# Designs tried in a protein design run: peptides against a protein of PDB entry 3VZA. Part 50

Target 1, 98 residues: chain A of PDB entry 3VZA
Amino acid sequence: RVERLCKSKELFEERLGLEIRRIHNEQLQFIFRHIDHKDPDKPYMFTLSINEQGDYEVTSCTPPLDCISEFQLKVRETNNFSAFIANIRKAFTALSFK
Target 2, 62 residues: chain B of PDB entry 3VZA
Amino acid sequence: AAYVTQLYYKISRIDWDYEVEPARIKGIHYGPDIAQPINMDSSHHSRCFISDYLWSLVPTAW

## One batch from the design tools (peptide; made by RFdiffusion4, then SolubleMPNN)

Design b2_p14_3_s4 (from b2_p14_3, 8 letters changed)
Fold by OpenDDE base, seed 2:
Structure b2_p14_3_s4 (fold): chain B 98 residues (1-98), chain C 62 residues (1-62), chain A 14 residues (1-14)
Amino acid sequence: as target 1 above (98 residues)
Amino acid sequence: as target 2 above (62 residues)
Amino acid sequence: SDLELLRQIINAPP
């Protein structure tokens, strides 16, 4: 099962172009690749924590997204984390077209 | 790793078929209605196309 | 929940 878990993570990372990492100060880093078709390895990323109130909090976003604060509000309201991540990727995709 | 893979599932609702050849992207997407199969030959597509396609399966409605 | 899962990931041993 351990082998399957490792393989599963690798498949998701490659196929979704999404890497999830634990970083300092109790944060998760979400790194999107495969966004820019001209530069598939260019990373688009944001970091996420759970604040003292127990709410999702975006602690950074690179490149910055004007909509990220709205998405943070939406995920807090709906608890739809899937839509949260998908919308962020959609926004990064739109941004890649300038 | 178990938690991370669980998170990937919660995000994508995709369950991969781990027994197929590496070039075959095969799995099941569990949408709100009915489950849909995924079955692609990765050698026929760019990495970006594959990712875009898979993400297109994920609803963005809040 | 998703929140609980995220917390578990965040707090997992290094």
Scores: peptide ipSAE 0.668, ipTM 0.958, DockQ to the pose 0.954
Fold by OpenDDE base, seed 3:
Structure b2_p14_3_s4 (fold): chain B 98 residues (1-98), chain C 62 residues (1-62), chain A 14 residues (1-14)
Amino acid sequence: as target 1 above (98 residues)
Amino acid sequence: as target 2 above (62 residues)
Amino acid sequence: SDLELLRQIINAPP
C-alpha cells in the first residue's frame, strides 16, 4: 500500500503538473507546472490556509492573479474545491500567454 | 501520502490504472453524470499537452 | 469533507 501511495502521488504530480506541499505556518503550497509550453518547468503557485473562522484563505499567489480573491470567495460559498483549483490553473494558463 | 492522494482525487476525480506500462496514461475520470476513460501514449505528447488535456476534464463551474 | 481533509493534511505529524 505504501508503494502504491507513493506511485500515485508521483503520477498525479507529473501528469497533472501539480505538486502539493506542507509549508511553515500551517499552510499548503500548490505548485503548478506544465503551464507555459515554452517553459514547462516554470512554477505557478499559491499558498492556502484555513483561518480561525474555518474558511479557505489564499495567503500568497505567484505570479499574482487578479481573480484569486474572487475565487477565494467562490470556494467559500460553494465548497467546490475542485473547481477552485481548476479555475486557478485556468487563470495561470491565461496569464502565461500575456 | 494517503491524505495527499485523496486530495488529488477530490480535485481531479481521476483514478489511475497502476498496472500498465509507465508510458501509458490510463485511468478513469469520474464526472457527475458519466465516467470517461483515459488512455494515452505519453510518448506521443508533450508534458504540457498531457496536463492541459487532463485538466480539461475537470469542470470549472462553481 | 474537503475542508476536513485539508485540515488533516495541514495538521499531519511530521
Scores: peptide ipSAE 0.666, ipTM 0.958, DockQ to the pose 0.965
Fold by OpenDDE base, seed 4:
Structure b2_p14_3_s4 (fold): chain B 98 residues (1-98), chain C 62 residues (1-62), chain A 14 residues (1-14)
Amino acid sequence: as target 1 above (98 residues)
Amino acid sequence: as target 2 above (62 residues)
Amino acid sequence: SDLELLRQIINAPP
């Protein structure tokens, strides 16, 4: 099972171009790659924590997204984490065209 | 690793077929309606295309 | 829940 879990993680990382890391101060870092077709390895990332109130909180976003604060509000309202991540990727994709 | 893979599933709703050859991207996407198969030859596509395609399966409606 | 899963990941041992 451990081997399968490791394989699963690697498959998701490569195929979705999404890496998930635990970083300092009780945060998760989400690193998107495969966004820019001209530079597939260019990272687009954000960090996430759960604040003292128990709410999703985006602690950083690189490059910055104008919509990230709205997405944070939406995920708090809907608790749709899948849509949250997907919309962030969509926004990064749109940004890569600029 | 179990929690992280669970998170990937919660995000993507994709379950991979782990028994196929590495070049085969095979699995099932469990959308809100009917589950859809994924079956593609990775050697025929760019990494960006593959990722874009898979993410296109994930609804963005809140 | 997604929130609880995230919390588990954040707080999981190394």
Scores: peptide ipSAE 0.668, ipTM 0.958, DockQ to the pose 0.971
Fold by OpenDDE base, seed 1:
Structure b2_p14_3_s4 (fold): chain B 98 residues (1-98), chain C 62 residues (1-62), chain A 14 residues (1-14)
Amino acid sequence: as target 1 above (98 residues)
Amino acid sequence: as target 2 above (62 residues)
Amino acid sequence: SDLELLRQIINAPP
């Protein structure tokens, strides 16, 4: 099972171009790649925590997204974490076109 | 690792077929409607195309 | 829930 889990993580990372890391101060880092077709390894990332109120909180976003605060509000309202991540990727994709 | 893979599933709603050859991207996407199969030859596509395609399966409606 | 899963990941031992 451990071998299967390791393989699963690797497949998701490569195929979705999404890496998930636990970092300091009780945060998760989401790193998107395969965004810019001219530079597939260029990272687009944000960090996420759960604040003391139990709400999703974006603690950083690189490069910055004007829509990230709105997305944070939306995920708190809908609890649709999947749409939250997908919309962030869509926004990063749009940004890559300048 | 189990929690992280669970998170990937909650995000993507994709379940991979782990028994196929490495170059075969095979799985099932579970959307709100009927499940849809995924079956691609990765050697025929760029990494960016593959990722874009898979993410296109994920609804963005809140 | 997604929130609970995220908390579990965050609080998992090193």
Scores: peptide ipSAE 0.664, ipTM 0.958, DockQ to the pose 0.967

Design b2_p14_4_s1 (from b2_p14_4, 8 letters changed)
Fold by OpenDDE base, seed 5:
Structure b2_p14_4_s1 (fold): chain B 98 residues (1-98), chain C 62 residues (1-62), chain A 14 residues (1-14)
Amino acid sequence: as target 1 above (98 residues)
Amino acid sequence: as target 2 above (62 residues)
Amino acid sequence: SVLDLLRQIINAPP
């Protein structure tokens, strides 16, 4: 099972171009790659925590997205975490063309 | 790793086929309607194309 | 839930 889990994680990381890390101060870091076709290894990332109210809170976004605050509101309203992540990736993709 | 892989599934709704050759990207995407198969030869596509394609399967509607 | 899952990841042993 451990071997399967490790393989699964690696497959998701490579195929989705998404790495998930636990970092300091009780935060998760989401790192997108494969965004810029001209620079596939360029990272696009944001950090996430759960605040004292139990709500999702984006603590950083690099590069910054003007829509990230709206997405934070939307995920709090809908609890659709999948759409949250997918929309962030879409926004990073759009940004990479600028 | 168990929790992280569960999170990947909740995000993507993809279940991989782990018994195929490494170059074969095979699995099932479980959307809101009918489950759809994934079956790609990674050697025929860029990493960016593969990722873009897989993410295109994930609904962005809130 | 996703929230519980995230908490488990955040609070996992080092």
Scores: peptide ipSAE 0.755, ipTM 0.962, DockQ to the pose 0.931
Fold by OpenDDE base, seed 2:
Structure b2_p14_4_s1 (fold): chain B 98 residues (1-98), chain C 62 residues (1-62), chain A 14 residues (1-14)
Amino acid sequence: as target 1 above (98 residues)
Amino acid sequence: as target 2 above (62 residues)
Amino acid sequence: SVLDLLRQIINAPP
Protein backbone atom coordinates (compact mmCIF):
# COMPACT_ATOMS: atom_id res chain seq x y z
CA ARG B 1 0.00 0.00 0.00
CA VAL B 2 2.80 2.39 0.82
CA GLU B 3 4.34 1.74 -2.57
CA ARG B 4 1.04 2.43 -4.29
CA LEU B 5 0.56 5.62 -2.32
CA CYS B 6 3.96 6.87 -3.37
CA LYS B 7 3.28 5.97 -6.97
CA SER B 8 -0.13 7.61 -6.84
CA LYS B 9 1.30 10.84 -5.52
CA GLU B 10 3.96 10.88 -8.21
CA LEU B 11 1.43 10.21 -10.95
CA PHE B 12 -0.79 13.04 -9.79
CA GLU B 13 2.14 15.42 -9.47
CA GLU B 14 3.38 14.72 -12.97
CA ARG B 15 0.09 14.34 -14.79
CA LEU B 16 -1.77 17.21 -13.17
CA GLY B 17 1.32 19.32 -12.80
CA LEU B 18 0.30 20.00 -9.22
CA GLU B 19 2.49 19.56 -6.17
CA ILE B 20 1.12 19.89 -2.66
CA ARG B 21 3.52 20.64 0.17
CA ARG B 22 3.38 21.38 3.84
CA ILE B 23 5.25 24.54 4.69
CA HIS B 24 5.94 26.59 7.79
CA ASN B 25 3.25 28.15 9.95
CA GLU B 26 0.63 25.46 9.35
CA GLN B 27 0.20 26.17 5.66
CA LEU B 28 -0.11 24.16 2.49
CA GLN B 29 1.59 25.20 -0.71
CA PHE B 30 0.00 24.33 -4.03
CA ILE B 31 2.47 24.50 -6.90
CA PHE B 32 1.20 24.36 -10.45
CA ARG B 33 3.52 23.55 -13.31
CA HIS B 34 2.83 22.71 -16.94
CA ILE B 35 0.99 26.01 -17.23
CA ASP B 36 3.21 27.79 -19.72
CA HIS B 37 3.73 25.60 -22.76
CA LYS B 38 6.92 27.51 -23.54
CA ASP B 39 8.23 26.98 -20.01
CA PRO B 40 6.56 23.89 -18.54
CA ASP B 41 8.59 23.94 -15.34
CA LYS B 42 7.70 27.51 -14.42
CA PRO B 43 5.85 27.37 -11.10
CA TYR B 44 2.58 29.10 -10.35
CA MET B 45 1.71 28.76 -6.70
CA PHE B 46 -0.44 29.78 -3.80
CA THR B 47 -0.43 28.98 -0.10
CA LEU B 48 -3.41 28.06 1.98
CA SER B 49 -4.21 27.87 5.66
CA ILE B 50 -7.23 27.21 7.80
CA ASN B 51 -7.90 30.21 9.99
CA GLU B 52 -9.22 30.28 13.54
CA GLN B 53 -12.77 30.27 12.26
CA GLY B 54 -12.12 27.15 10.22
CA ASP B 55 -12.26 28.98 6.90
CA TYR B 56 -9.98 28.61 3.91
CA GLU B 57 -7.51 31.46 3.77
CA VAL B 58 -5.14 32.13 0.91
CA THR B 59 -1.97 33.47 2.47
CA SER B 60 0.01 34.10 -0.71
CA CYS B 61 -0.28 33.82 -4.47
CA THR B 62 2.66 33.95 -6.87
CA PRO B 63 2.22 35.39 -9.36
CA PRO B 64 -0.63 37.48 -7.95
CA LEU B 65 -4.15 36.82 -9.21
CA ASP B 66 -6.75 39.54 -9.21
CA CYS B 67 -9.43 36.90 -8.79
CA ILE B 68 -7.91 35.04 -5.85
CA SER B 69 -9.91 36.94 -3.23
CA GLU B 70 -13.12 36.21 -5.09
CA PHE B 71 -12.20 32.54 -5.31
CA GLN B 72 -11.53 32.46 -1.59
CA LEU B 73 -14.98 33.86 -1.02
CA LYS B 74 -16.54 31.36 -3.39
CA VAL B 75 -14.91 28.34 -1.81
CA ARG B 76 -16.02 29.50 1.61
CA GLU B 77 -19.57 29.86 0.33
CA THR B 78 -19.78 26.66 -1.69
CA ASN B 79 -17.18 24.45 -0.05
CA ASN B 80 -16.33 23.29 -3.57
CA PHE B 81 -12.61 22.83 -3.15
CA SER B 82 -12.26 21.08 -6.49
CA ALA B 83 -13.67 24.05 -8.35
CA PHE B 84 -11.48 26.30 -6.24
CA ILE B 85 -8.29 24.60 -7.35
CA ALA B 86 -9.44 24.23 -10.94
CA ASN B 87 -10.38 27.89 -11.21
CA ILE B 88 -7.04 28.96 -9.80
CA ARG B 89 -5.28 26.86 -12.42
CA LYS B 90 -7.50 28.36 -15.10
CA ALA B 91 -6.60 31.83 -13.90
CA PHE B 92 -2.89 31.03 -13.87
CA THR B 93 -3.24 29.69 -17.39
CA ALA B 94 -4.86 32.89 -18.55
CA LEU B 95 -2.13 34.89 -16.86
CA SER B 96 0.57 32.94 -18.67
CA PHE B 97 -0.66 34.29 -21.99
CA LYS B 98 -0.01 37.89 -21.03
CA ALA C 1 1.02 10.31 1.43
CA ALA C 2 -2.37 8.76 2.07
CA TYR C 3 -3.94 12.09 2.90
CA VAL C 4 -2.33 13.81 -0.06
CA THR C 5 -3.49 11.16 -2.51
CA GLN C 6 -6.97 11.43 -1.08
CA LEU C 7 -6.81 15.15 -1.63
CA TYR C 8 -5.76 14.67 -5.24
CA TYR C 9 -8.78 12.48 -5.77
CA LYS C 10 -11.12 14.97 -4.16
CA ILE C 11 -9.71 17.68 -6.41
CA SER C 12 -9.57 15.80 -9.70
CA ARG C 13 -11.98 12.89 -9.23
CA ILE C 14 -9.49 10.78 -11.16
CA ASP C 15 -8.63 7.22 -10.24
CA TRP C 16 -5.51 5.95 -11.99
CA ASP C 17 -4.86 2.50 -13.32
CA TYR C 18 -1.60 1.60 -11.62
CA GLU C 19 -0.98 -1.63 -13.50
CA VAL C 20 -0.26 -0.23 -16.96
CA GLU C 21 3.09 0.71 -18.41
CA PRO C 22 4.45 4.13 -17.46
CA ALA C 23 3.86 5.61 -20.90
CA ARG C 24 0.15 4.88 -20.70
CA ILE C 25 -2.04 7.36 -18.87
CA LYS C 26 -5.04 5.30 -17.99
CA GLY C 27 -7.74 5.87 -15.44
CA ILE C 28 -11.30 6.91 -14.79
CA HIS C 29 -12.69 10.37 -14.23
CA TYR C 30 -15.74 10.42 -12.00
CA GLY C 31 -17.70 13.48 -12.96
CA PRO C 32 -21.15 14.53 -11.82
CA ASP C 33 -22.70 12.47 -14.59
CA ILE C 34 -21.32 9.38 -16.27
CA ALA C 35 -17.81 8.24 -15.48
CA GLN C 36 -15.38 8.71 -18.34
CA PRO C 37 -12.33 6.62 -19.14
CA ILE C 38 -8.91 8.16 -19.55
CA ASN C 39 -6.59 6.34 -21.90
CA MET C 40 -3.78 8.13 -23.66
CA ASP C 41 -0.21 7.56 -24.76
CA SER C 42 1.95 10.09 -22.96
CA SER C 43 4.68 9.80 -25.57
CA HIS C 44 2.35 11.39 -28.10
CA HIS C 45 1.70 14.53 -26.07
CA SER C 46 3.52 17.28 -24.24
CA ARG C 47 3.39 17.49 -20.48
CA CYS C 48 1.43 20.70 -20.74
CA PHE C 49 -1.11 19.20 -23.10
CA ILE C 50 -1.63 16.24 -20.81
CA SER C 51 -2.13 18.44 -17.78
CA ASP C 52 -4.43 20.82 -19.65
CA TYR C 53 -6.49 17.91 -20.87
CA LEU C 54 -6.85 16.34 -17.46
CA TRP C 55 -7.75 19.63 -15.84
CA SER C 56 -10.35 20.20 -18.55
CA LEU C 57 -12.19 17.27 -17.03
CA VAL C 58 -12.57 19.09 -13.72
CA PRO C 59 -15.67 21.29 -13.51
CA THR C 60 -15.09 24.92 -12.66
CA ALA C 61 -18.69 25.71 -11.77
CA TRP C 62 -19.00 26.62 -8.12
CA SER A 1 -14.50 16.29 4.29
CA VAL A 2 -11.88 18.23 2.40
CA LEU A 3 -11.49 20.55 5.35
CA ASP A 4 -10.72 17.69 7.69
CA LEU A 5 -8.36 16.23 5.14
CA LEU A 6 -6.49 19.49 4.80
CA ARG A 7 -6.20 19.73 8.57
CA GLN A 8 -4.78 16.25 8.69
CA ILE A 9 -2.20 17.13 6.08
CA ILE A 10 -1.27 20.37 7.82
CA ASN A 11 -0.96 18.74 11.21
CA ALA A 12 0.76 15.55 10.11
CA PRO A 13 3.94 14.66 11.96
CA PRO A 14 7.19 15.87 10.41
Scores: peptide ipSAE 0.756, ipTM 0.962, DockQ to the pose 0.889
Fold by OpenDDE base, seed 1:
Structure b2_p14_4_s1 (fold): chain B 98 residues (1-98), chain C 62 residues (1-62), chain A 14 residues (1-14)
Amino acid sequence: as target 1 above (98 residues)
Amino acid sequence: as target 2 above (62 residues)
Amino acid sequence: SVLDLLRQIINAPP
C-alpha cells in the first residue's frame, strides 16, 4: 500500500500540476505549476492555515490575487474546498495572461 | 501520504487507474451526477494541456 | 471532512 500511496501522490502532482507541502507554523503550501504554457514550471502558490476559530485562512499568495480574500470568504460560507482550489487555479491562469 | 492522497481526491474527485502503462492517463472523475472516464495518452499532449483538461472537470461553482 | 483532513496533515509528525 505504501508504494501505491507514493505513486498516487506523484500522479496527482504531475497530472494536476499541484504540489501540497506542510510548512512551518502549522501551514500548508499549495504550489500550482503547468499554469503558464510558455513556462510550465513557473510556480503559482498560496499558503493556508486553520485559525483558532477553525476557519480557513490564507496566509500568503504569490503572485498576489485580488480575489483571494473573496475566495476565503466563499469557502468559509460554503465549505466547498474543491471549488476554492479550482477557483484559485482559475485566477492564477487568468493572471498568467496579463 | 494517505492523508495527502485523500486530499487530492477531495479536491479533484479523480480516482486513477494504477495498473496501466505510465504514459496512459486513465481514471474516473466523479461528478455530482454521472462518473466520467478519463483515458488519454500523455505522450500526445503537453503537461499544461493535461492539467488544464483535468482541472476543467472540477466544478468552480460555490 | 476536508477540515479534519487538513488538520491531520498539519498535525502529522515530521
Scores: peptide ipSAE 0.756, ipTM 0.961, DockQ to the pose 0.887
Fold by OpenDDE base, seed 4:
Structure b2_p14_4_s1 (fold): chain B 98 residues (1-98), chain C 62 residues (1-62), chain A 14 residues (1-14)
Amino acid sequence: as target 1 above (98 residues)
Amino acid sequence: as target 2 above (62 residues)
Amino acid sequence: SVLDLLRQIINAPP
């Protein structure tokens, strides 16, 4: 099972172009690649924590997204984490065209 | 990696077929209505196309 | 829940 789990993680990372990492100060880093077709390895990332109130909190976003604060509000309201991540990727994709 | 893979599933709703050759991207996407098969030859597509396609399966409606 | 899952990931041993 351990081998399958490792393989699963690798498949998701490569196929979705999304890496998930634990970083300092009890945060998760979400790193998107395969966004810019001209530079597939260019990373687009944000960091996430759970604050003392138990709410999702975006602690950084690189490059910055104007919509990230709104998405944070939406995910707190809906608890739709899937849509949260998907919308962030969509926003990064749109940004890559500029 | 168990929790991370669970998180990937919660995000994407994709379950991979782990028994096929590495170049075959095969699995199932579990949408809210109907489960849809995924079956691609990765050698025929760019990495960006593959990722864009898979993410297109994920609803963005809140 | 996803929240619980995220907490598990954040608090998992290195």
Scores: peptide ipSAE 0.756, ipTM 0.962, DockQ to the pose 0.895

Design b2_p14_4_s2 (from b2_p14_4, 9 letters changed)
Fold by OpenDDE base, seed 5:
Structure b2_p14_4_s2 (fold): chain B 98 residues (1-98), chain C 62 residues (1-62), chain A 14 residues (1-14)
Amino acid sequence: as target 1 above (98 residues)
Amino acid sequence: as target 2 above (62 residues)
Amino acid sequence: SVLDLLRQILNAPP
């Protein structure tokens, strides 16, 4: 099972171009790659925590997205975490063309 | 790793086939309607194309 | 839930 779990994680990381890491101060870091076709290894990332109210809180976004605050509101309203992550990736993709 | 892989599934709704050759990207995407198979030869595509394609399977509607 | 899953990840042993 451990071997499969490790393989599964690696497959998701490579195929989705998404790495998930736990970092300091009770935060998760989401690192997107494979965004810029001209620079596939360029990272696009944001960090997430759960605040004292129990709500999702984006603590950083690099590069910054003007829509990230709206997405934070949307995920709090809908609890659709999948759409949250997918929309962030879409926004990073759009940004990479600028 | 168990929790992280569960999170990947909740995000993507993809279940991989772990018994195929490494170059074969095979699995199932579980959308709101009918489950759809994934079956790609990674040697025929760029990493960016593969990722873009897989993410295109994930609904962005809130 | 995703929230519970995230909490599990955040509270997992280092």
Scores: peptide ipSAE 0.752, ipTM 0.961, DockQ to the pose 0.910
Fold by OpenDDE base, seed 2:
Structure b2_p14_4_s2 (fold): chain B 98 residues (1-98), chain C 62 residues (1-62), chain A 14 residues (1-14)
Amino acid sequence: as target 1 above (98 residues)
Amino acid sequence: as target 2 above (62 residues)
Amino acid sequence: SVLDLLRQILNAPP
């Protein structure tokens, strides 16, 4: 099972181009790659925490996204975390074309 | 690792086939409606194309 | 839930 879990994580990381890491101060870092077709290894990332109220809180976003605050609101309202992550990736993709 | 893999599933709704050769990207995407198979040869596509394709399976509607 | 899962990830041993 451990071997499968490791393989599963690696497959998701490579195929989705999404790495998920636990970092300091009780935060999760989501690192998107494979966004820019001309620079597939260029990272697009945001960090996430759960605040004292139990709500999702984006603590950083690099590069910045104008829509990130709206997405934070939406995920709090809908609890649709999948759409949250997918929309962030979509926004990063759009940003890469600038 | 168990929690992280669970999180990947909750995000993507993809279940991989772990028994195929590394060059084969095979699995099932469980969308709101009918489950859709994933079956592609990774050697025929760029990493970015593969990722874009897989993410295109994930609904963005809130 | 995803929230519980995230908490589990955040609170997992180093």
Scores: peptide ipSAE 0.752, ipTM 0.961, DockQ to the pose 0.872
Fold by OpenDDE base, seed 4:
Structure b2_p14_4_s2 (fold): chain B 98 residues (1-98), chain C 62 residues (1-62), chain A 14 residues (1-14)
Amino acid sequence: as target 1 above (98 residues)
Amino acid sequence: as target 2 above (62 residues)
Amino acid sequence: SVLDLLRQILNAPP
């Protein structure tokens, strides 16, 4: 099972172009690649924590997204984490065209 | 890696077929209505196309 | 829930 789990993680990372890492100060880093077709390895990332109130909190976003604060509000309201991540990727994709 | 893979599933709703050759991207996407098969030859597509396609399966409606 | 899952990830051993 351990081998399958490792393989699963690798498949998701490569196929979704999304890496998930635990970093300092109790945060998760989400790193998107395969966004810019001209530079597939260019990373687009944000970090996420759970604050003392138990709410999702975006602690950084690189490059910055104007919509990230709104998405944080939406995920707190809906608890739709899937849509949260998907919308962030969509926003990064749109940004890559500029 | 168990929790991380669970998180990937919660995000994407994709379950991979782990028994096929590495170049075959095969799995199932579990949408809110109907489960849809995924079956691609990765050698025929760019990495960006593959990722874009898979993410297109994920609803963005809140 | 995803929240619980995230907490588990954050609290898991390195």
Scores: peptide ipSAE 0.752, ipTM 0.961, DockQ to the pose 0.919
Fold by OpenDDE base, seed 1:
Structure b2_p14_4_s2 (fold): chain B 98 residues (1-98), chain C 62 residues (1-62), chain A 14 residues (1-14)
Amino acid sequence: as target 1 above (98 residues)
Amino acid sequence: as target 2 above (62 residues)
Amino acid sequence: SVLDLLRQILNAPP
């Protein structure tokens, strides 16, 4: 099972171009790659924590996204974490063309 | 790694076929309606195309 | 839930 889990993680990382890492201060780092077709390895990332109230909180976003605060509000309202991540990737993709 | 893989599934709703050759991207995407098969030859696509395609399967409606 | 899953990830041993 351990071998399958490791393989699964690797497949998701490569195929989705999304790496998920636990970092300092009880945060998760989401690193998107394969965004810029001219530079597939260029990272687009944000960090996420669960605040004292138990709500999703974006603690950083690189490069910055004007819409990130709205997305944080939306995910708190809907609890649709999938849409949250997908919309962030969409926003990063749009930014890569600027 | 179990928790992280579960998180990937909750994000993407994709279940991979782990018994195929490495170059074959096979799996199932589970949406609110009918499950859709995924079957690609990675050697015929760029990494960016593959990722863009897979993410296009994920609904963005809140 | 995703929230519970995230908590599990964050609370896992280093």
Scores: peptide ipSAE 0.752, ipTM 0.961, DockQ to the pose 0.857

Design b2_p14_4_s3 (from b2_p14_4, 9 letters changed)
Fold by OpenDDE base, seed 1:
Structure b2_p14_4_s3 (fold): chain B 98 residues (1-98), chain C 62 residues (1-62), chain A 14 residues (1-14)
Amino acid sequence: as target 1 above (98 residues)
Amino acid sequence: as target 2 above (62 residues)
Amino acid sequence: SVLDLLRQILSAPP
């Protein structure tokens, strides 16, 4: 089972171009790659925590996204975490076009 | 790893087929209405195309 | 839920 889980994680990381890491201060870092077709390894990332109220809170975003605050509001309203992540990737993609 | 893989599934709704050769990207995307098979030859596509395609399966509607 | 899952991930030892 452990071997299968490791393989699963690797497949997701490579195929989605999304790495998920736990970092300091009880935060998750989401690292997107495969965004810029001219530079597939260029990372686009944000960090996420659960605040004292139990709400999703974006603690950083690199590069910055104007829409990130709106997305944070939307995910709190809808609890659609999948759409939250997908929309962030979409925004990063748009940003990569300059 | 169990929690992280569960998170990947909740984000993507993709379940991989782990028994195929490495170059074959095979799985199932579980959308809101119909489950859609995934079956790609990775040697025919760039990494960016593959990722873009898979993410295109994920609804962005809130 | 995703929230519960995230809490579990975040509560794990480093």
Scores: peptide ipSAE 0.739, ipTM 0.960, DockQ to the pose 0.784; fails the geometry check
Fold by OpenDDE base, seed 5:
Structure b2_p14_4_s3 (fold): chain B 98 residues (1-98), chain C 62 residues (1-62), chain A 14 residues (1-14)
Amino acid sequence: as target 1 above (98 residues)
Amino acid sequence: as target 2 above (62 residues)
Amino acid sequence: SVLDLLRQILSAPP
């Protein structure tokens, strides 16, 4: 089972170009790659925590996204975490063209 | 890695086929309507194309 | 839920 879990994580990381890491101060770091076709290894990332109220809170976003605050509101309203992550990737993709 | 893999599934709704050769990207995407198969030869595509394609399967509607 | 899953991840030993 451990072997399968490790393989699963690696497949997701490579195929989705998304790495998920736990970092200091009880935060998760989401690192997107494969965004810029001219520079596939360029990272686009944000960090996420659960605040004292129990709400999703984006603690950083690099590069910054104008829409990230709106997405934070949306995920709090809908609890659609999948759409949250997908929309962030979409926004990073759009940013990479500028 | 159990929790992380569960998180990947909740994000993507993809279940991989772990019994195929590494170059074969095979799995099932469980969308809101009907499950759809994934079956790609990774050697025929760039990493960015593969990722873009897989993410295109994930609905962005809130 | 995703929230519970995230809490589990964040609460796991380092």
Scores: peptide ipSAE 0.739, ipTM 0.960, DockQ to the pose 0.891
Fold by OpenDDE base, seed 4:
Structure b2_p14_4_s3 (fold): chain B 98 residues (1-98), chain C 62 residues (1-62), chain A 14 residues (1-14)
Amino acid sequence: as target 1 above (98 residues)
Amino acid sequence: as target 2 above (62 residues)
Amino acid sequence: SVLDLLRQILSAPP
């Protein structure tokens, strides 16, 4: 089971181009790759925490996204975390063409 | 690892087939209305294409 | 819920 879980994580990381890491101060770092077709290894990332009120809080975004604050609001309203992550990736993708 | 893989599923709604050869990307995407198979040869596509395709399966509607 | 899952990830032993 442990080996399968490890393999599962690796498959998701490679195929989705999304790495999820726990970092300092009780935060999760989401690292997107495979965004820029000309530079597939270029990372696009944001960090997320659960604040004292129990709400999703984006603590950083690199490169910055104009829409990230709106997405934070939307995920708090809808609790649609899947759409939250997918929309962030979509935004990073759009940014890579600029 | 268990929690992280669960999170990946919550995000993507993809369940991989772990028994196929490494070059085969095979699984099932569980959409809200219908489950659809994923079955592609990774050697025929770029990493970016594969990722873009898989993410295209994930709804962005809130 | 995803929120609970995230809390579990953040609180789990390294």
Scores: peptide ipSAE 0.739, ipTM 0.961, DockQ to the pose 0.882
Fold by OpenDDE base, seed 2:
Structure b2_p14_4_s3 (fold): chain B 98 residues (1-98), chain C 62 residues (1-62), chain A 14 residues (1-14)
Amino acid sequence: as target 1 above (98 residues)
Amino acid sequence: as target 2 above (62 residues)
Amino acid sequence: SVLDLLRQILSAPP
């Protein structure tokens, strides 16, 4: 079971180009790769925490996204975390063409 | 590791087939209405294309 | 829920 879980994580990381890691101060770092087709290893990332109110809080975004604050609001309203992550990736993708 | 893999599923709604050769990207995407099979030969596509394709399966509607 | 799942992940050491 442990071996399968490890393999599963690796498959998701490679195939989705999304790494999820726990970092300092009780935050999760979401690292997107495979965004820029000319530079597939270039990372696009944001960090996330759960604040004292129990709400999703984006604590950083690199590169910055104008829409990230709105997405934070939307995920708090809808609790659609899947759409939250997918929209962030879409935004990073759009940014990579600029 | 179990929690992280669960999170990946919550995000992507993809369940991989772990019994195939590494070059085969095989699984099932569970959309809100239908379940769609995934079956790709990774040697035929770039890493970016594969990721873009898989993410295209994930709805962005809130 | 996803929120609970995230809390579980965040409870683990980095």
Scores: peptide ipSAE 0.742, ipTM 0.961, DockQ to the pose 0.739; fails the geometry check

